# Ledger of designs, part 1: peptides against a protein of PDB entry 9GMZ

Every score and structure here is a prediction.

Target 1, 343 residues: chain A of PDB entry 9GMZ
Amino acid sequence: TGFPLELLTRPATERLAYFENYTVAHPRLKEVYEILMRTIAEPAGASFIFVYGASGVGKTTLRLRVEQKLTELALPKLESDRARVPVVGIEAIAPESRYFNWKEYYTRALITLEEPLIDHKFDYGVRGISRDNFGKINVESKVVAPALRRALENALIHRHPDVFFVDEAQHFGKVASGYKLQDQLDCLKSLANMTGILHCLLGTYELLTFRNLSGQLSRRSVDIHFRRYCADSPEDVQAFKSVLLTFQQHLPLAETPNLVDHWEYFYERTLGCIGTLKDWLKRVLSDALDREATTITLKDLQKRALSVAQCQKMFKEIQEGERQLSETEADVQNLRSALGLGA
Positions, changes and structure headers below are counted from each chain's first letter, unless a header gives other numbers.
Peptide ipSAE was made for these designs. It is ipSAE averaged over its two directions, with the distance scale d0 held at 1.0 Angstrom where the peptide's residues are scored. Compare it between designs on one protein only; published cut-offs may not apply.
A fold fails the geometry check if it doesn't show the stated peptide or something in it is severely misdrawn.

## One batch from the design tools (peptide; made by RFdiffusion4, then SolubleMPNN)

Design b1_p15_2_s2 (from b1_p15_2 with A11S E12K)
Fold by OpenDDE base, seed 1:
Structure b1_p15_2_s2 (fold): chain B 343 residues (1-343), chain A 15 residues (1-15)
Amino acid sequence: as target 1 above (343 residues)
Amino acid sequence: SELEELAEEMSKPLP
């Protein structure tokens, strides 16, 4: 249990990389991981998976771990089918304008699908898309969004990933008007339908507003709520303390810091979000390694903590998201009651 | 435990 002790003799960069690549298994991560893996394996006619939760809850970590697992499971088939990609994951970019940049989205998706190691040259049928001598996709500036879409559709059909991940998917909703937001949903729906590829959209609670605009997507979507740990739940507090205990054992320092005794302070400054906690500890570890420190102190933690004002803002955003979900759950319950389906 | 099994998987470095 704990980090490999040999790391204490290794460079600070290797010690930091160990902690960056380490993931604490915790109950909420386990739950959403299992649901997501099961849904990808057996989508049951779903075209979309929505994973929503607080910023810093660990959605990107969930995605990366699922991508890793899907890749591992696909390895035996990839030896025979050199055209197949098991999984593709991109991050949606915040629009610089009141319009989502579809050209950039399609370009990033194509670049991600076309890793250099794939010997099988696919002709996208689109002029101005080429591979360089290193196998990297080059998209000429003259290529328009509709042509890039066709190239992506063809690439997704040819590579046939088990899932297409889009992280920060709330950025699809950051458009100037409701009709344009519907057009964005219809565009994504059309891409999923044309390719037959399951899409998983990960995002903040702002993703709910996007999801709720299409009653048609609701019928073909699976929802996964990645919850934070709540201080009013004894089980959640115990899980959060267990995460702190695991992190303190996996900080590659000569003296194990006592994080668990400060659990309330960690909770106050992370709001029960494990990604926020990991990022905080990473910053503090980096500072400690730069000083050749043997351990981490409370003062070191305080230096890299989010401000109270930042935490208050984040908490308001979380409370609003949790409220919207609670209202939706109540609406489902009311619908069930009205249908004569017992609660 | 099922959480320990997941912990072993999650201890693997990300690629």
Scores: peptide ipSAE 0.297, ipTM 0.895, DockQ to the pose 0.203
Fold by OpenDDE base, seed 2:
Structure b1_p15_2_s2 (fold): chain B 343 residues (1-343), chain A 15 residues (1-15)
Amino acid sequence: as target 1 above (343 residues)
Amino acid sequence: SELEELAEEMSKPLP
């Protein structure tokens, strides 16, 4: 089943929006989705979920699909509990300064928790937090970070989401010289403990450095590795080709492009990362729609491909992350051997 | 298949 053929008569904006909103179900996404949904349903005393993987592997897509599903599943309960928010998702911003901006983080989290459609007015107990005439939260610049934290703690307790998502969570690791990354972890741990709300941090392999600094977080965390597809695995190559086949069927063009025959070139320029692939195809589709083209060509693909230098940089970052995970597995095995538990 | 069911669910527009 491909795209709805009626899209061929629709404006370029609707055709592009269809492709943007379309998600290919693929084995790695399915696996991580199922683990994440299960862990949210049954945290088993976990306070944190860490989802880590390469940039462009599809972590944001995973988050958005889980948020959608949790919202859908919560609808019957929301009719009886008008104070409840099923899920909260924010993206962590890279600080412009050498310091993580907790004030901005708390402000964004509060704004995201308080959708205008929530009839139940919550008193944050903090002066300078108000709702406008449209029900949107406004936070005055005079409100200090400790007050915003208390407001967020109270809001999370009252709204009781099943999970709090933080995308691009590696940005918590960007601390200035003299501040300990541990202090950032302790702040997040305290927020999760005080609210009783499960936190899911999604990020690059830089998130591993953050996770490994707290042996106490490790006891209350579930780890989910969102792997890329590897060209040295026949199964992964077949899955990657299947993703290309699905994307070519869901490009709203008059003539179906043959992407599968170019799978090696797609792999070379995406490193097996499906998000990177989707973003590339989106750019190429946009160019094709602007030209009123019937299909996309290899030349159109080449025009929007990442450079070899960009791919080489991304590949080094991936290899370092995959190496760190392999060392952790080896360290566990060495520990078991040293304890006399065997291999 | 479970993958097809997930594909149908993931074919829905994001809100």
Scores: peptide ipSAE 0.295, ipTM 0.893, DockQ to the pose 0.195
Fold by OpenDDE base, seed 5:
Structure b1_p15_2_s2 (fold): chain B 343 residues (1-343), chain A 15 residues (1-15)
Amino acid sequence: as target 1 above (343 residues)
Amino acid sequence: SELEELAEEMSKPLP
């Protein structure tokens, strides 16, 4: 199985788009996908799901595939309930300022939730929120964050999505000196409680700080660790090689490149993160298509690889996150022992 | 296999 051979006669833009939209199924993605889908279907009183893992592990790909699946599953119900949105997904923006911009967050959430294709116009009860002639939401600059929050609460209640996704959610932790990260978490908790909508926060290991801040959040959250592949695990190495094999079959080039023989170099420059691998291959494919090349060489790979310094920085961030999780697992064992439950 | 079923689902273009 490989790419459609007809792509070789198509424009470079179409060939690149095929690869961009292609997702490799791999064991860690499967595991996290199944846990996430099950948790969304049966939240058991949870208000939050935390999906955390290394930068470039594939969290955005996971989100998009779950959004697609939830939309497909909801289609039969949407015929009877035209007000419903099955799922909403946004990316939290890194603030340019020292403060998370809640006004911008609420605005983006409203715009995403109320896409033009929704026939049922909802009145937010907020002056300065309107729809243009194309059905796009316009938020006037005068609208304040508390009014936007009320509009979002009302919209979420009316549209009743099965889940609200927030990607890059570690950006909620960017609080200036004098403000508490707890206040940001209490704001999110209040939004989830007021709407009754399950929130899924995806992000880096910085999301672990959110879990540790409140024993109340821990009681109403499900944690999902999206692990990278580790070179010290033979099973993980085999899974990583299998991903490389699949990618080489799905690069729309006349000659199939040999990626698998370079697996150690790919591992060195991706740290076992499949998203980082895909982004690297996308850049190399783009360069190959621009040159009308028949294949990809090791030199082409080297030209677009992350630097050793970038990899060393990313690896330190990963090791710190993995350490914090390992300590938490040890703390659970210690707690069980102290409670007399045994190991 | 269960991985093949997921692969088929993941082969669909993203919207």
Scores: peptide ipSAE 0.286, ipTM 0.890, DockQ to the pose 0.200
Fold by OpenDDE base, seed 3:
Structure b1_p15_2_s2 (fold): chain B 343 residues (1-343), chain A 15 residues (1-15)
Amino acid sequence: as target 1 above (343 residues)
Amino acid sequence: SELEELAEEMSKPLP
């Protein structure tokens, strides 16, 4: 089924919001969604989940859909336990400074844990943390990072989410020295251990550097590779075309654009990343709605496409990440062979 | 199909 036809009579903002909120189900999303949901339900002593893949593969969409599902599944329990939050999700921010801003991270996590749906005021035991009249957390400037950490630890214990999501988690690694990355990972590990809360870090292939630096995290973590679609796989090409077909049916325009006929151009400019595809189509849809256009043309697509230079850069970053994973898989096979376990 | 079931779930608006 396509978009609701009633949207054609609605404001451009509602039409755009429909497309923004629409998620195409596709094989790679299904696979990682099922693995992630199962791992959250049965962590088996894991303290971390790492979800890594290309920029624009759809990690944020995966997170949001898992957050939605965990919330839906928790509703019956939330009636009896009003203190519980089923899930918490934040984005890690690229530090403007040479140092990761732990104060900001803890503040954002606290604000997210304390969204206004929770009637029960929790005392964090920290002076200078208060709630406003709308239930929003206010953190006074005088509150230091160690105090915010204690407040977050207490809040996580009290709210007991099934998982704590950190999106764009590669930003932890942008601290210019490998030593600072280890200290950050040890800090996150300590937070997970102290609270008993499972942490899920979502990010680019830069997250693989975190695995290599912390042999201790490797023992208590599950890895999920969110792969892009590859043009050398007939199955992946068919899945990508199917996604294009679904998107063209869900663009709230009077005339259905033919996206599928341009699949190679879409692949060239997205590298098989469905998030990049969705973001591109969203920009093009916004432009079409602003012009009151009946459809999307190839010229409209070209106007909002990533440049070839951008795609070449992104592709090099993907190839390096895929290479590192392939080398790791080969190392595992070599280790198995050396142990006499057979290939 | 299992993908169709997921499609129905994913068709729900995000909150």
Scores: peptide ipSAE 0.290, ipTM 0.892, DockQ to the pose 0.203

Design b1_p15_2_s3 (from b1_p15_2 with E2A A11S E12Q)
Fold by OpenDDE base, seed 5:
Structure b1_p15_2_s3 (fold): chain B 343 residues (1-343), chain A 15 residues (1-15)
Amino acid sequence: as target 1 above (343 residues)
Amino acid sequence: SALEELAEEMSQPLP
């Protein structure tokens, strides 16, 4: 099925919003979605889920679709428990300094968890946290990080989400020393343990450093690798072409563009990352709508493509992450062989 | 197909 044809008579803003909100279901997204939903339903004593993969693979899309599904599944229970929030999702911010800003993190988490639509007002027991006339949380600048942490712990216990999502979680790793990274991981562990809330950290392959730093995390974490599509796999190439076919059917233009015939060029400039592909097509669609164009051309695609230098940099970062995972898989096999468990 | 079922679920606009 394509886009609703009525969109062709709608404003450019509505046409662009349709494409922005559209999600292509694809094999890797399905696989990771099913693993993540199962792990959230049955965490088996896990305190953390790590979802790692290339930048632009679609981790944010995965998060938002899981948040939507968990909210839908919780609706019948929310009628009886008006204090409950089914899921909370935040994005970790890149620190302006060499140090992660825990005060900002706790503030954002509290603001997101305590959205004004929640009828049940909770007292956090912290002076300088208030609600405005619209029910929005206001945190005074004088409130210190340890007080915000206690407020978040109390809020998470009271609201009892099935999972707490942190997107761009590699930003926790942006510290000046390995010792400070361990301290940050211990802060996250303590928050999960004190609240009993499952934490899902989504991020780049930089999250692999977190797995290696704590043998205690490894015992209480589930790892999910969100892989890109690889051009050396015929199945992955076919899946990538199928994604292009779906996107061309869902571009709200008068003439359906032929994206599939340019699949190699799309692969070259996205590295098999579907989020990067969607963002590229969104930019090209916006330019086409601004010109009242009936379709998009190869020239329009070229105008908004990532540069070869950007793709080379991204590919180097991907190859390093994929290498570290392959080495870990080989190390597991070597350990099994050394233990006499067989290959 | 199981991918088509997921596509139907994911056809809903994101909030």
Scores: peptide ipSAE 0.175, ipTM 0.846, DockQ to the pose 0.173
Fold by OpenDDE base, seed 2:
Structure b1_p15_2_s3 (fold): chain B 343 residues (1-343), chain A 15 residues (1-15)
Amino acid sequence: as target 1 above (343 residues)
Amino acid sequence: SALEELAEEMSQPLP
């Protein structure tokens, strides 16, 4: 198993694109993927799914693979229902200001729902929203956030996606001084309730603060923790080494690099986060292809590694998130014991 | 090896 050998005769751009598009089906990704797909198929009255984990753990890769699979599964139904969109996915933008820009969020969501290839024209019931000759949505600057919300509600009801994805969802927690984070939660809850569409929020451990503020969302939410690999677990170390082995087989180079022998250095500079690892290897592969190199070396890896200071910062953020989850698990156990449900 | 078997499993597409 490995990359197609014909890639060695192809342009550097095609070789790099192969590795970019390649996904290692590592155990934590597979587990979270299966839970997420099952939860989307059978929400059991849930209105929200929260997927949280370290930055660079692979949440965007998870989203894109689920979006692809839901699209593939919907294709036979889309022939009969030309109005349906199987899935919609957006990334929440960090606000330039101290408050989340709902107008921009609703605009981006509408643009994503109304892909130019959708033949079925929909009237949003809002003046100043139109399609151009290419089917692209245009939103006039005069359209206010409440009108864009109504347009999005109508579009979500009409297109009826199985799920609405929001990546980098911790950015909803960035509220201006004097606004309550609760008001942002109530806004999202209202959108999910009015449309009947399941929302999946993917983010860092900062998303836990957002989740914990709403005792009402907790009753209608499913939680999925996307864990990193831990060096104190022999099983996690074996999985991480196997990821390195898989990546070295899928680097389109004439000589297979030995990544596995450097596993401790890879772990030190990724903290067990496979997205961080893939991004590192992509940068190193790009540099190797630009030099027409036959392989990659430890020196090539060191040139593109995160600094120790960056790793120390990321590790503190991970430890705080893992601590908050451990406290929540202990609180559940204490509640069960207090209810006379055996520990 | 157990490492190679796990790498072979990871080389398969998601279901």
Scores: peptide ipSAE 0.330, ipTM 0.919, DockQ to the pose 0.861
Fold by OpenDDE base, seed 1:
Structure b1_p15_2_s3 (fold): chain B 343 residues (1-343), chain A 15 residues (1-15)
Amino acid sequence: as target 1 above (343 residues)
Amino acid sequence: SALEELAEEMSQPLP
C-alpha cells in the first residue's frame, strides 16, 4: 500500500510531515527492535543496554518507535498510576569543553521526565526546582549538579519508567582523559543502581570505547549492534532495494519515481544507512513540493546527495567501527576455543 | 509476515 492519495490535494507541509513520520519496516530495524523490546521487558539483571551502529543507520527512529510501543503497552496501567511514566528519552549533547555538562544533562532529563501532562506534582526536595503555571519544570541557575542528580534520582524512582533512553551517548566519551571517562561511567552506573531504572545508551561505534572501559558494566550490559546493509551481501542488497521500493510508494507525489533502478547510486551515497537515505529523500521531496513538481528526477537526487568526500569520511568511520567489533567477535571465538567450546 | 505486521505498526505516525 502506498501513501494516502488524498495527500496530493493537501498542503506541502502535510505531505512532507507524512513522509517524515513514516517509518519503513526493514529487516535490520525489525531485528534490533525485537531484541530491544525483549531486553526491556526482561532485562535479566542488566542495568544497561548499548545500541551502537553507524551514524544515520536509524537509531533515533528505533528509539522513537520503541518509546511509542512502550507508551501504548503502558496506557492501561497509566490510568490507575498517574505518577508513572512508561519511558523517558533524551539526547546527550556534545560537550563544548573537555568535560561533559552533567548539569545540563540532569536538567534536560528532569524536563523530559516531568512533562506538563502529569497531574501529580512531585516535590523534588530541591530548592530552585519549580513548575510554572503550565506545569513545565523551571530549574534556577543556582541549582548545582549534585542537587539536580538527586532530583533526577527521586523523579526516576517516583515515575518508574521501564527504560531511560540516552541518544547520542558517545558524547559521554568525548572527555579528554581516561580517568574522567571512567568517572562518567561510574556516574551513569550509580544513577542506574540508585534508581533501579534500566538505561539504554544509543550511539555511534565510539560508544564501544566507552563501554569497554568498565569491565563491571560489561557484566550488566546487553549489546545490540544496529548494522547497516552491506553491498557484498545479496540478502542485504535485496533488503536495501525493498526499502527503496517502499519509500518510492510512500513519497506523496503525483507520479511515483523509480528509485529502485538507481539503487547503486543510493547505496553509494548512503553506505546502506536507512536514516541517511530517508533524510536524503526528505530533502529531495521538500524541493519537489516547493516547485510543485509531479515527481523527482535523478538530477533532483544529485542536488541533495552527500558529496563523495562526505561519504568517504563516513565510510572510514564505519570501517573502523566494524573492525573493532570484528576483533571483539574474534576475541570471543578465541575465548570459546580456549574454554574447549566449539567456535 | 512478521515484517508486514511491523510495517503496519510502523506506518502509523510518530506522536
Scores: peptide ipSAE 0.157, ipTM 0.838, DockQ to the pose 0.203
Fold by OpenDDE base, seed 4:
Structure b1_p15_2_s3 (fold): chain B 343 residues (1-343), chain A 15 residues (1-15)
Amino acid sequence: as target 1 above (343 residues)
Amino acid sequence: SALEELAEEMSQPLP
């Protein structure tokens, strides 16, 4: 089944929005989605979930689909518990300075947690945090980071989400020289422990540095690797071709483009990352719609492709992350052997 | 199939 044919008579904005909101179900997304949903439902004493993988693998799409599902599953309970928020999701901002901005993080988390639809006036227990008549949170500039933290702790306890998502969580690792990355982790641990709320950190392979820094985190964390598709696996190549086939059927164009015949070029410029593929096709679709084109050509693809130099840089970052994981798997086998458990 | 069921679920627009 392809896109709704009625879209061909709709404005370019509606056609683009259809493709933006469309998610291809693919084997790696399904696997990670099922593990994540199960872990949120039954955390088994875990306080953290780490979801790591290549930039552009589709972590934000995974987060948004899990947030949607958790919201849908909570709807029957939200009628009885009007104070509850089923899920909260934020993106960690890259600091302009060498220091992670905790004040901004806490402010954004509070604003996201206190959606306008929640009629319950909450006392944050902090002077200079108010809600306007439209339900929008206002944080005065005088409010300091420790006060914002207490307000967030109180809000998380009161709203009791099933999970707190932090996307681009590798930005917590951006610590100036002389600060310990451990201090950032201890802040996050303390927030999870004080609230009793499960935290899910999504990010690049830089999150592996966080995994190894604390033996206490490792005891209370679940790790989920969101893998890219690899060209050396026939099964992964077939899955990648199937994703291209699905995308070509869901591009709202009069003539269906043949993306599958160009699968090697798509693989070369996405490194098997489906998010990178979707973003590329979105840019090309936008250009095609602006020109009232009936289809997408190879020239249209080439105009919006990542450069070979960009792909080479991204591939080096992926290889380093995959290497660190393979070493961890080997270390587990070596540990089992050393303990006399066998391989 | 379990992938088709997920495809149907994920065919819904994000809010």
Scores: peptide ipSAE 0.184, ipTM 0.847, DockQ to the pose 0.199

